# Ledger of designs, part 107: peptides against a protein of PDB entry 3VA4

Target 1, 107 residues: chain A of PDB entry 3VA4
Amino acid sequence: EPIGQLRLFSGTHGPERDFPLYLGKNVVGRSPDCSVALPFPSISKQHAVIEISAWNKAPILQDCGSLNGTQIVKPPRVLPPGVSHRLRDQELILFADFPCQYHRLDV

## One batch from the design tools (peptide; made by RFdiffusion4, then SolubleMPNN)

Design b2_p26_3_s4 (from b2_p26_3, 24 letters changed)
Fold by OpenDDE base, seed 1:
Structure b2_p26_3_s4 (fold): chain B 107 residues (1-107), chain A 26 residues (1-26)
Amino acid sequence: as target 1 above (107 residues)
Amino acid sequence: MAEEQARLRKEEEEARRREEAERRAR
C-alpha cells in the first residue's frame, strides 16, 4: 500500500497528477521507469529519490545530482546533491521548476 | 532489510539534525 503521495500541480505541462509513494526508493525523474515519472526536458532522467523506510515511514528526499536541481519552497532552499531532507506532510517541493507537494497517507 | 533500515535511520537522523540547526540559525 502507498505510504504517501506526491502531487504534481497542474500547469503548462498539463493537469495535476498524483503519484503513490511506497516503501523503499521512489525515483523522481524523466525516465518512464521512475516511480514518479516526470517526462519533461528540464527533469533529469534520475532527478531525485524519495526513500521511505517501514520503521517510521519518514520520507527522505535527496537530489541525485540533477541538472536543474531540487528545492524546498518553505523555507526556500536548494538541496545539495546527496543531502538528505526529511519531508514533512504537505511540504512543497520544486523539481526543476515543477511544483509538487508531498502528502502523508494515514496507513 | 536490517542494513537498509539502519541506513535510512541514519539519513533521517542527519536530516533532523540539519533541520534543527537551520531553525536555530534563523
Scores: peptide ipSAE 0.382, ipTM 0.822, DockQ to the pose 0.022
Fold by OpenDDE base, seed 2:
Structure b2_p26_3_s4 (fold): chain B 107 residues (1-107), chain A 26 residues (1-26)
Amino acid sequence: as target 1 above (107 residues)
Amino acid sequence: MAEEQARLRKEEEEARRREEAERRAR
């Protein structure tokens, strides 16, 4: 059962897409094998990871040394590769230039 | 598995402390 959701907002790439997030590692990347597959050239094959230890714990976001980076929108900041960021509910994230939003699901 | 969980807990705590420090600096 999904514990969270990552929403990719609509844009020039197409319509909005929602990706379920599960316990463990949810890899964000261009590779189709990623839990959050973002098939765009500016996204690294393995771009970032959202790791969820428990339903009642905040997910941890890490950039995996992506080419075009991972950023938090508010407050704006670039995530250094491998540095853990605790995701807040409704947090806005940029993977490269693709805006996404994390949402915690009720379970 | 225990080691991975311990790592993740540490990362969560570090991330929380960083967030708290950033919040206090606002």
Scores: peptide ipSAE 0.370, ipTM 0.815, DockQ to the pose 0.022
Fold by OpenDDE base, seed 5:
Parts: C-alpha cells; sequence; structure tokens
Structure b2_p26_3_s4 (fold): chain B 107 residues (1-107), chain A 26 residues (1-26)
C-alpha cells in the first residue's frame, strides 16, 4: 500500500498525474522503469530518488546528478547532487522545470 | 536490508539536523 504521493501538476505536458510512493527507493526519472516516470526530454533517465525508510518518517529526496537539476520551491533552493533533503508534507519540488508536490498519505 | 535501513536513518537524521540549523539561521 502506498504511504505517500507525488503529484505532477498539470501543464503544457498534459493533465495532473499522481504517483504512489512506497517504502524504499522511489526513482524519479524519464525511464519508464522509474517508480515516478516523467517521460519528458528535460528529465534525466534517473533524475532523483525519494527514499522512505518507514511509514512514520519523512521521505528523503536526493538529486542523482541530473542534467537540469532538482529544486525546492519554498524556500527556493537547488539541491546539490547526493545531498539529502527531508521532504515536508505538501513540499513543492521542481524536477527540471516540472512542478510537483509531495504529500503524505494517511495509512 | 539492515544496512540499507541504517543508511536511510543516518541520511534522515543528517537532513533533519541541517533543516533545524537552517531554520535557526533565519
Amino acid sequence: as target 1 above (107 residues)
Amino acid sequence: MAEEQARLRKEEEEARRREEAERRAR
């Protein structure tokens, strides 16, 4: 059962999409094998990872050395590759130029 | 599995400490 969700907001690419997040590694990337598959040219094949250690712990976001970067929107910051960022509920994230939002699911 | 869990716990703790430090610096 999913314990979190990553929302890709609607935009020029199309409608909103919601991706379930599970325990362990949730890879964000252009590759269709990614848990969060973002099939866009500006997204790296393996762009970032959201790791969840437990249902009651905040996910850890890391950029995987992506070409176009991973950013937190509020407050704004670029995530250096491999640096752990603890995701807050309702956190807004940019993968390249694609706005997303993490939220915790009630399980 | 245990080693990976330990790694994730360390990363979480480091991220938390960094966030707390950043908040205090504001």
Scores: peptide ipSAE 0.381, ipTM 0.822, DockQ to the pose 0.021
Fold by OpenDDE base, seed 4:
Structure b2_p26_3_s4 (fold): chain B 107 residues (1-107), chain A 26 residues (1-26)
Amino acid sequence: as target 1 above (107 residues)
Amino acid sequence: MAEEQARLRKEEEEARRREEAERRAR
């Protein structure tokens, strides 16, 4: 069962999309094989990873050395490659210029 | 499995310490 959800907000790219997040590695990237597939040119093939452990369901976000970066929105901060960030419920993230929101599921 | 869990635990601890440091710096 999904532990969380990553919402891609609607925009010029298309409608809103929700991606389930599971235990283990949830790769965010342009590649269609990614758990969170963002098929946009500004997204790297493997852009970032959201990893969720079984013992602590708090997701850890890392940028994978993406070309256009990953940013925390509030407060604004660039996430350097390989630096761990714990996602909080309702947190807003930018993958390149695409705004997303993490939602923790009550499971 | 154990090694991956240990890695994730360290990453979570690092993330927590960073968050706490950022909060104290505000």
Scores: peptide ipSAE 0.380, ipTM 0.817, DockQ to the pose 0.022

Design b2_p26_4_s1 (from b2_p26_4, 23 letters changed)
Fold by OpenDDE base, seed 3:
Structure b2_p26_4_s1 (fold): chain B 107 residues (1-107), chain A 26 residues (1-26)
Amino acid sequence: as target 1 above (107 residues)
Amino acid sequence: SAAEAAREAELERLNEAHEAAKAAAA
């Protein structure tokens, strides 16, 4: 059962997609074997990781040295590679220029 | 519908935030 969800908002790329997030490391990237597979050229093969250690703890987002970066939308912040960012519920994230939103699931 | 309007409003807010983020990253 998923503990969280990452929503990829609809855009020029297509419709909205929702990705379940589980305990452990959820890799965000262009590679199809990623937990959050974003098959777009501007996304690195392994772009970022969302690590969830427990259902009652905030997930940690880290950029994995992606080419086009990972940003928090509000407040605006570019995440340096490898630096841990504790995700807040409903937090908006940019992977490259793709807007996403994290939220906790009822579990 | 009300649901559609709500979704549209959400996307508008998202877009504003998105643009702000891009500007901040520049």
Scores: peptide ipSAE 0.091, ipTM 0.611, DockQ to the pose 0.034
Fold by OpenDDE base, seed 5:
Formats: C-alpha cells, sequence, structure tokens
Structure b2_p26_4_s1 (fold): chain B 107 residues (1-107), chain A 26 residues (1-26)
C-alpha cells in the first residue's frame, strides 16, 4: 500500500500524473527505473529521492546533485545536493521546472 | 461547476507560486 503520493501537475508535457510513494527510497528521475519516472530531458536520470521511513513520519526529500535542481515552492528554497528536507503535507516541489505536490495518503 | 472552479483556482495558485519560485531562484 502506498503511504504517500507525488502529483505531477499537468502542463506542456501532458496531463497530470500521480505517483505512489512507498516505505523506503522513492527515486525521482528521468530513468525509467525510478519510482517516480519523469521522462523529461531537464530531469536528471537520478534527480532526487523521497525517503519514507514510517507512515507517521514526514518524508525526507534530497536532491541527488541534479543538473537543474530541486526547489521548495513555499517558502522558496533551492535544496543543496544531499541535504535533507522534511516534506510537509501538501508541499509543492519543483523538480527542474516541473511542479509537483506531495501529499500523505490516509493509510 | 464548483469543482472545476476550485481546480482552476488551484492551478492558478500553483502557477503563481511557480513563477515566484523561479524568480527567487534565478
Amino acid sequence: as target 1 above (107 residues)
Amino acid sequence: SAAEAAREAELERLNEAHEAAKAAAA
């Protein structure tokens, strides 16, 4: 069962896509092997990781040294590579220029 | 509908936040 969800908002790339997030590491990247596969040129093959250690704990987001970065929208913050960011429910994230939103699922 | 309006408003807010974030990071 998924514990969280990452929503990729609709845009030029196409319609909205929802990605389930599970316990452990959920890799965000262009590689099709990623849990959150974002097959876009501006996304690094392994762009970032969302690690969920428990259903009742905030996930940890880390940029993996991506080319075009990972940013928190509100308040605006560019995530330095490898630095842990505790995700808030409903948090808006930019992977490169792709707007996403994390939300916890009711499980 | 109200649901559509809410979704549209959400997208607009997202867009504004996105643009603000881009500007702040530029």
Scores: peptide ipSAE 0.093, ipTM 0.614, DockQ to the pose 0.033
Fold by OpenDDE base, seed 2:
Structure b2_p26_4_s1 (fold): chain B 107 residues (1-107), chain A 26 residues (1-26)
Amino acid sequence: as target 1 above (107 residues)
Amino acid sequence: SAAEAAREAELERLNEAHEAAKAAAA
């Protein structure tokens, strides 16, 4: 069962979409095989990864050397490739220029 | 409605943060 969720906010690309996050590696990318499939040209095939090692631990976000980057919105920060960032609940993330939000599910 | 107002406020906050982040990354 999902223990987290990544919300892609609505925009010019279309309506809001919610992606369930599971234990293990949740790959964010343009490839349809990704757990979080963002089928947009500016998203790398394998853009980033959200790894959840345990239900009671904060997920770790890593950029996978994406072309257009991964950013934390508040405070503003571009994530260096491969560097682990511990996600806070309600964290706002930019994959390229697509705004998303992570939130922990109440399970 | 209150729900709609809350949604709008959230989007406004998101937009402000988004623009600030883009500016910082430029």
Scores: peptide ipSAE 0.108, ipTM 0.620, DockQ to the pose 0.033
Fold by OpenDDE base, seed 4:
Structure b2_p26_4_s1 (fold): chain B 107 residues (1-107), chain A 26 residues (1-26)
Amino acid sequence: as target 1 above (107 residues)
Amino acid sequence: SAAEAAREAELERLNEAHEAAKAAAA
């Protein structure tokens, strides 16, 4: 069962979508094989990764050298490729310019 | 609705934060 959730807010691209996050690596990207598939041109095929470990349920977000970047909204921070960021519950993230929110599930 | 208004306001804040982040990274 999912340990977390990544919400893609609704916008000009369409309605809101919720993606389940599981133990291990949850790849965010344009590729349909990604756990969090965001089929938009501004998203890299392998854009970022959200890794959740068994010993630490707090996800680690890393940009994978994406073209248009990964950013934390509050406080604003652009993530350099490969730099780990521990996600907080309800944290707001920008993949390129797509606003998302991480939500920790009660598991 | 109030919920829709709140969402819109939040997205606007997100956009502002996004622009600020880009400016800081430039």
Scores: peptide ipSAE 0.111, ipTM 0.624, DockQ to the pose 0.042

Design b2_p26_4_s2 (from b2_p26_4, 21 letters changed)
Fold by OpenDDE base, seed 4:
Structure b2_p26_4_s2 (fold): chain B 107 residues (1-107), chain A 26 residues (1-26)
Amino acid sequence: as target 1 above (107 residues)
Amino acid sequence: SALQAELEKQLEELNAKHEEEKAKEE
């Protein structure tokens, strides 16, 4: 059962897509074997990771040294590689220039 | 910045559209 959801907003790339997030590491990247597969050239093969522990349902987001970066929109913050950021419900995220939103599921 | 404010506005609009579409489907 998914603990959270990552929404990729619609854009020039295509329609909106929703990705379920589970306990453990959810890798965001261009590689097709990523939990959150974003098959776009500006996304690194392993761009970022969203980790959810059994004891803390709030995800931890880390950039994995991506080429085009990971940013929190509000308040604005560029995430340095490997630095943990605790995601809040409805938080807006930029992976490169792709806008996404985290949603906590009621489980 | 003005660019940051515009970005937030655009994302809020996208979120609003998403909620409207979900409400229609439910």
Scores: peptide ipSAE 0.133, ipTM 0.642, DockQ to the pose 0.024
Fold by OpenDDE base, seed 3:
Structure b2_p26_4_s2 (fold): chain B 107 residues (1-107), chain A 26 residues (1-26)
Amino acid sequence: as target 1 above (107 residues)
Amino acid sequence: SALQAELEKQLEELNAKHEEEKAKEE
């Protein structure tokens, strides 16, 4: 049962892709073993993590010391490595140069 | 879509600023 979803917007890389998010740690990265696998050179093997502790609590996003960074779109903010950011529903996120959006799923 | 294109433009600008900041740290 996924609790959330991360959308990768369509672009020059290809069509939109949606990734389910579950309780616990959802790793975002280039490695195919990641929960959110983004197989692009500009994405670090382990780029970031989205941790969901409960269905009724906002997920926590942390950059894992990625090369090209993790950013919140509005208001604009570069996330320092290891600093917790509470995700809002419909929040827009930039992993390196790839635009994504988090949204909560109904459970 | 138009919305997608505008979003990508904004994100491109944001990313450019990020790269500029990284260059200053060198």
Scores: peptide ipSAE 0.092, ipTM 0.591, DockQ to the pose 0.064
Fold by OpenDDE base, seed 1:
Structure b2_p26_4_s2 (fold): chain B 107 residues (1-107), chain A 26 residues (1-26)
Amino acid sequence: as target 1 above (107 residues)
Amino acid sequence: SALQAELEKQLEELNAKHEEEKAKEE
């Protein structure tokens, strides 16, 4: 039962995709084994991680030392590798050049 | 910046379209 969702917006790569997020670590990366698999060359094999400790707590986003970075859109911020960022509901995120949105699910 | 504003606008529009599509299906 997912408690969050990461939306990959539609673009030149294709249609929108929604990825369920669960308690624990949700790895974002190019590797097909990632919870959020983004099979694009600009995405690192293990690009970032969204860690959810509880359903009623804000997830923590960390860049894993990706080549092309992880950014918060508004307000704009490039996430230094390994630095925790508490995700807000409906927050817009860039993994490399791919825009995504996190939102909580009603559980 | 103009680039930042444009990016935000595009994403907001994408989000709006998504919500509209969901609303039509419900």
Scores: peptide ipSAE 0.084, ipTM 0.622, DockQ to the pose 0.023
Fold by OpenDDE base, seed 2:
Structure b2_p26_4_s2 (fold): chain B 107 residues (1-107), chain A 26 residues (1-26)
Amino acid sequence: as target 1 above (107 residues)
Amino acid sequence: SALQAELEKQLEELNAKHEEEKAKEE
């Protein structure tokens, strides 16, 4: 039962894709083994992680020392590697140059 | 910056389109 979702907006790569997020660590990366697999060369094999501890708590986003970085769009912020960022509902995120949006699911 | 403002605007527009499409399906 997913408790969150990460939306990858449509772009030159193709149509929109929605990734379910579960309790625990949801790894974002180019590797096909990642929970959120973004098979693009500008994405690091293990780019970032979204950790969800409970359905009623905000997820924690951390960059894993990616080459092209992880950024919050509004307000703008570049995430230093390993530093915890509490995700807000509907928050817009850039993994490298790929725009995404997190939203909490009703459970 | 102008680039940042434009990026935010574009993403907000994409989000709005997505919500409209979702509302039509539900």
Scores: peptide ipSAE 0.147, ipTM 0.655, DockQ to the pose 0.023

Design b2_p26_4_s3 (from b2_p26_4, 23 letters changed)
Fold by OpenDDE base, seed 3:
Structure b2_p26_4_s3 (fold): chain B 107 residues (1-107), chain A 26 residues (1-26)
Amino acid sequence: as target 1 above (107 residues)
Amino acid sequence: MEEEERREEELEELNEEHEEELEELE
């Protein structure tokens, strides 16, 4: 069962989409093989990773050296490649110019 | 309701501990 969710907000690309997150590495990227597949030109093939070690541990977000970056919205912060960032529930993330939100799911 | 609040509090405490560990790695 999914233990988290990444919501891609609606925009010029289309409607809102929800992606389930599981234990282990959830790769965010343009490649269709990614757990969170964002098929947009500004997204890198492997853009970022959300790693969930346990259901009761905060997920860790890392940028994978993406071309257009990964950013936290509030407080505003650009994530350097490979630097770990703990995700809080309802945290807003920019993958390139695409706004997303992490949600913890009740297990 | 009480079980949900308890799970949220336990997760908040675990999240604060993990934030300190991540700041040391930067």
Scores: peptide ipSAE 0.019, ipTM 0.446, DockQ to the pose 0.019
Fold by OpenDDE base, seed 1:
Structure b2_p26_4_s3 (fold): chain B 107 residues (1-107), chain A 26 residues (1-26)
Amino acid sequence: as target 1 above (107 residues)
Amino acid sequence: MEEEERREEELEELNEEHEEELEELE
């Protein structure tokens, strides 16, 4: 079962999409093989990773050296490549210019 | 409800430990 969810908000790219997050590495990227596939030109093939080590641990977000970066919205923070960021529930993330939200699922 | 509350408590405890580890890596 999914332990978390990443919501891509609706925008010029299309409707809202929800991506399940599982234990292990959930790759965010333009590649269709990514767990969170964001098929947009501004997204790197492997843009970022959300790693969930356990159901009772916060996911760790890392930028993978993306071209257009990964940012936390509040408080605003650009994530340097490879720097671990602990995701809080309902945290808002920008992958390039695409707003997303992490949600912890009650499993 | 009690199971969710316990899960939240366990999550908070683990996240405190994990936050310290992450801060050391920054």
Scores: peptide ipSAE 0.023, ipTM 0.506, DockQ to the pose 0.019
Fold by OpenDDE base, seed 2:
Parts: structure tokens; sequence; C-alpha cells
Structure b2_p26_4_s3 (fold): chain B 107 residues (1-107), chain A 26 residues (1-26)
């Protein structure tokens, strides 16, 4: 069962989309093989990773050396490649210019 | 209710500890 969710907000690209997050590595990228597939030109094939080590641990977000970057919205922060960032519930993330939100699921 | 509240508290404590560890590594 999924233990988290990444929501892609609606925008010029189309409607809202929800992606389930599981234990282990959830790759965010343009490749259709990614757990979180964002099929947009500004997204790198392997853009970022959300790693969940346990159901009771915060997910760790890392940028994978993406072209257009990964950012936390509040407070504004560009994530350097490979630097770990703990995701809090309701955390707002920009992958390139695409706003997303992490949501912890009740287990 | 009490078991869910306890689980949320345990998760919050574990996440705070993990945040401190990550901040020290940055």
Amino acid sequence: as target 1 above (107 residues)
Amino acid sequence: MEEEERREEELEELNEEHEEELEELE
C-alpha cells in the first residue's frame, strides 16, 4: 500500500494528478518508467528522488542533477544536487516550474 | 483515537530527530 502521495497541481499542462509513494526510491522524472512520471520537456529523465526508508520516517527528497532544478517553495530554497531534504507533510515542491505537494497518508 | 494520536506523536518525534541529523549533514 502507498504510504505517501505526491500531488501535481492543475495548470497549463492539464488537470491535477496524484502519484502514490511507496517504501524505497520513488523517482521523479520525464521517463515513463519513473514512479512519478512527469512527461514534460522541462523535467529531466531522472529529475529527483523521494526515498522513504520506513513508514514512520519522513521522506527524503534529493535532486539528481536536473537541468531546471528542484526547489522548496516555503521557505524558498533551491536544492543542490544530491543534498538531502526531509519532506514535511503538506510540503510544497517545484520540479522545474511544476508545483507539487507531498502528503503523508494515514497508515 | 488514542492509538492514532500516539502514532502521530511518535512519528513527529522521529521526524524531528531525523531533521536535526540532516541539518547537521548539510
Scores: peptide ipSAE 0.021, ipTM 0.491, DockQ to the pose 0.018
Fold by OpenDDE base, seed 4:
Structure b2_p26_4_s3 (fold): chain B 107 residues (1-107), chain A 26 residues (1-26)
Amino acid sequence: as target 1 above (107 residues)
Amino acid sequence: MEEEERREEELEELNEEHEEELEELE
């Protein structure tokens, strides 16, 4: 059962999409093998990782050395590669230029 | 268990510190 959700907002790429997040590593990237597959040229094959612990359901976000970066929208923060960021519920994230939002699921 | 919980608390504190630094710069 998913513990969280990553919402990709609607845009020029198409409609809104929701991606389930599970315990362990949820890779965000252009590769179709990623848990959060964003098939866009500005997204790196392995762009970022969202890791969810069994003990704390709050995800840890890390950029994987992406070409176009990972950013927190509010407050604004560019994530250096490999630096951990604890995601809050409803936190807004930019993967390259794609706005996303994390949602905690009540499970 | 305790080490993972402590690490999550430390990460939360780091997020809060970063937010405070940005608010002070605005």
Scores: peptide ipSAE 0.028, ipTM 0.549, DockQ to the pose 0.020; fails the geometry check

Design b2_p26_4_s4 (from b2_p26_4, 23 letters changed)
Fold by OpenDDE base, seed 3:
Structure b2_p26_4_s4 (fold): chain B 107 residues (1-107), chain A 26 residues (1-26)
Amino acid sequence: as target 1 above (107 residues)
Amino acid sequence: DEERERRERELEELNEKHEAEKEAAA
């Protein structure tokens, strides 16, 4: 059962898409094997990872040394590769130039 | 919707700032 959700907002690439997040590591990347597969050239094969250790703990986001980076909106921050960032509910994230939002599910 | 557009605009501005910082760091 999914514990969280990552929403990719609609844009020039197409309609809005929702990706379920589960316990463990949820890899974000261009590779089709990623939990959050973003099939766009500007996304690295393994771009970032969202790790959820427990249902009652905030997920941890890390950039994996992506080419075009991972950024937090508020407060504005570029995530250095490998540095842990605790995700808050409804937090807005930029993977390369793609706007996304994390949502905690009540399960 | 307006909320989505606002969020996307904020992210676009952040991305532009990030690119500018990359250029300055060269």
Scores: peptide ipSAE 0.025, ipTM 0.487, DockQ to the pose 0.057
Fold by OpenDDE base, seed 5:
Structure b2_p26_4_s4 (fold): chain B 107 residues (1-107), chain A 26 residues (1-26)
Amino acid sequence: as target 1 above (107 residues)
Amino acid sequence: DEERERRERELEELNEKHEAEKEAAA
């Protein structure tokens, strides 16, 4: 079962979408093979990765050298490629210009 | 910097709206 969720907020692209996150590497990208498939041209084929090593540990977010970047909203921070960022519950994230939110699921 | 702060507020508002909708549906 999923242990986390990534929410893509609604916008000009369409309605809200929720993506389940599992143990291991959850790739965020434009490629349809990604765990979190964001089929938008401004998203890199493999944009970022959310790695969850255990259900009771905070996920790690890394940008994969994306063209349009990955940012944390509060406090604001642009993630350098390959640098690990520990995700907090309810963290707001920008993949390119697409607003998302991570939250932990009750398991 | 001002644009970043504006965007931050917008995203916080989106989150609050989402949570309110969830609570209303519960």
Scores: peptide ipSAE 0.071, ipTM 0.594, DockQ to the pose 0.024
Fold by OpenDDE base, seed 1:
Structure b2_p26_4_s4 (fold): chain B 107 residues (1-107), chain A 26 residues (1-26)
Amino acid sequence: as target 1 above (107 residues)
Amino acid sequence: DEERERRERELEELNEKHEAEKEAAA
C-alpha cells in the first residue's frame, strides 16, 4: 500500500504523472527501474532517493550526487548530496528543472 | 534572489492550477 505520492507536474515533457511511494527507498532517476522513473536526459540515472521509514514519519529526501541537483522550492534550498531533508506534506521539489510535489496519502 | 522568488510563485501557481483541474474533473 502506498504511503505517499510524488506528482510530476505537466509540462513540455508531457502530461502529469503520479508515482506511488512505499515504505523503504524510492529512487528517483532516469533509469527505468527507478521507483520514480523520470526518463529525461537532465535527470541522473540515480538522481535522488525518498526514504519512508514509517507511515507516521516524514519521508527523507536525499540527492544522490546528481548532475543538475535537487531543490526544495519553499523555503528555497539546494540539497547538498547525501544530506537528509525531511519532506513536508505538499512540499514542492525540483529534480533538475522538473517540478514535483510530494503529498502524504491516507493510511 | 528575485529570480528564485519568481520561480517559487510560478510553481505555486502551477500547483493551484493542477488542483483546480483535478477538482473540476472529479
Scores: peptide ipSAE 0.126, ipTM 0.629, DockQ to the pose 0.024
Fold by OpenDDE base, seed 4:
Structure b2_p26_4_s4 (fold): chain B 107 residues (1-107), chain A 26 residues (1-26)
Amino acid sequence: as target 1 above (107 residues)
Amino acid sequence: DEERERRERELEELNEKHEAEKEAAA
């Protein structure tokens, strides 16, 4: 059922966590009702969004005007608010200072 | 620029560690 996965690597905040990604908008943020809930002070309530369509299962990542930003690791790029970035499989992402990885599921 | 490059390497190492642990557990 999930189209993808977002992995939050382990760190001082705690253990690794995996979040399923579905068709539509998957909101990343500190708010508990987010699809990818990251309950950390440095994460904005609505930090970013990962949108997946039925036509193209490659997710589109957008920063939502977060305080501490969203970054692609390779090639290094800070995402301006509202600018679309097509996620590649195994891509490394920073939400604020939290390292994550996107994984495409074979479905 | 140097700081960004350093951070990239750190994240790649973190990913490699994760993959190694996954393989070791399988």
Scores: peptide ipSAE 0.095, ipTM 0.600, DockQ to the pose 0.024

Design b2_p26_5_s1 (from b2_p26_5, 18 letters changed)
Fold by OpenDDE base, seed 1:
Structure b2_p26_5_s1 (fold): chain B 107 residues (1-107), chain A 26 residues (1-26)
Amino acid sequence: as target 1 above (107 residues)
Amino acid sequence: AEDERLAALNEALEAARLAAEAAAAA
């Protein structure tokens, strides 16, 4: 059962897609074996990671040293590689130039 | 639904712009 969801908004790349997020590490990247596979050239093979802990289910986002970066939208902030950011429900994230939104699921 | 999406996208674009400007200045 997924604990959260990462929504990739629709755009010139295609339609909206929702990715389930589970306990543990959810890797975001261009590589097809990533938990959140974003098959776009501006996304690094291993771009970022969303880690969800069992005790509080609060997701932690870290950039993995991506080429084009990981950003929080409000307030605008580029995440330094390896620095933990606690995701809030409905938070908007940019992986490179791709806008996404995190949703906490009630389970 | 679409209005909310457009608002979110607009914020994302503005954030990206500001981040780019900050990076250019650094």
Scores: peptide ipSAE 0.120, ipTM 0.670, DockQ to the pose 0.044
Fold by OpenDDE base, seed 2:
Structure b2_p26_5_s1 (fold): chain B 107 residues (1-107), chain A 26 residues (1-26)
Amino acid sequence: as target 1 above (107 residues)
Amino acid sequence: AEDERLAALNEALEAARLAAEAAAAA
């Protein structure tokens, strides 16, 4: 059922967590009702969104005007709010200072 | 593999560090 996965790497906050990503909008944020719920104070309630329009298309990542930002690791880039970034498989992402990785699932 | 995961972690952490440093200097 899930088309992708977002992995939150383990760290001082705790163990690794894997979040399934589905068709449509997958909201990343501190709010517990987010698809990718990151319950950390540095994460905005609605921090970013990963939108998957089809199984054969790269997901689109957008920052939602978060306080502490969303970054692509390589090449390094801070994403301006609302600007679309197509995620590559195994893309490394920072939500605030939390390192994550997108993984495309073979459905 | 584990080695690839560790490399990814290190890269992400370095990026976070650099971002933090840049933010602090602003």
Scores: peptide ipSAE 0.135, ipTM 0.691, DockQ to the pose 0.039
Fold by OpenDDE base, seed 3:
Structure b2_p26_5_s1 (fold): chain B 107 residues (1-107), chain A 26 residues (1-26)
Amino acid sequence: as target 1 above (107 residues)
Amino acid sequence: AEDERLAALNEALEAARLAAEAAAAA
C-alpha cells in the first residue's frame, strides 16, 4: 500500500494528478521510469527523490542536482542538491515551476 | 475546491518569488 501521496496541482499542463508514494525511494523526474513521472521539459530526467523509510517517519526530500531546482513553499527555501529535507504533511513543493503537495496517507 | 486551489497556487507563486530572490542574493 502507498504510504503517501504527491499531488501535482492542475495547471496549463493539464488536470490534477495524484502519485502514490511507497516505502523506499520515489524518484521525481521527467523520465517515464520515475515513480513520479512529470513529463515536462523543465523537469530534469531525475529531478528529486522522496525517500520513505517507514510509515511513522517523515519522508526525506532531496534535489538530485536538477536544472531548475526544487523549492519548499513555506517557509520559502531552495533546496541545495543532495541536502535532506524532512517533509511535513501537506507541505507544498515546487519542482521547477510545478507546484505539488505531499500528503501522508492514513494506512 | 477551487478556492483552496487558488490559495495554494497563490501561496506557491509568492513563495517561489521570495525563494528566487533569496537564491539570487546568495
Scores: peptide ipSAE 0.092, ipTM 0.666, DockQ to the pose 0.043
Fold by OpenDDE base, seed 4:
Structure b2_p26_5_s1 (fold): chain B 107 residues (1-107), chain A 26 residues (1-26)
Amino acid sequence: as target 1 above (107 residues)
Amino acid sequence: AEDERLAALNEALEAARLAAEAAAAA
């Protein structure tokens, strides 16, 4: 059922966590009702969104005007709020200072 | 200003980038 996965790497916050990604909007944020709930102070309540469309299963990442930003690691890029970034498989992302990785799932 | 904010975030990116790559390789 999940089309993708977002992995939060282990760190001082705790162990690695994997979040399933589905069709539609997968909100990344501190709020517990987010699809990707990152309960950390540096994460905005609604920090970013990963949208997956049926007609284009490559996810689109957008920062939602977060306080501490959303960044692509390689090649390095700070995402301006509301600007679409098409995620590549295995892409590394920083939500604030939390490193994550997108994985495309075979479905 | 947003331009200044993005510049500041970009400046911090390189330091975080190395850590992220290391985390991915671990």
Scores: peptide ipSAE 0.167, ipTM 0.718, DockQ to the pose 0.034

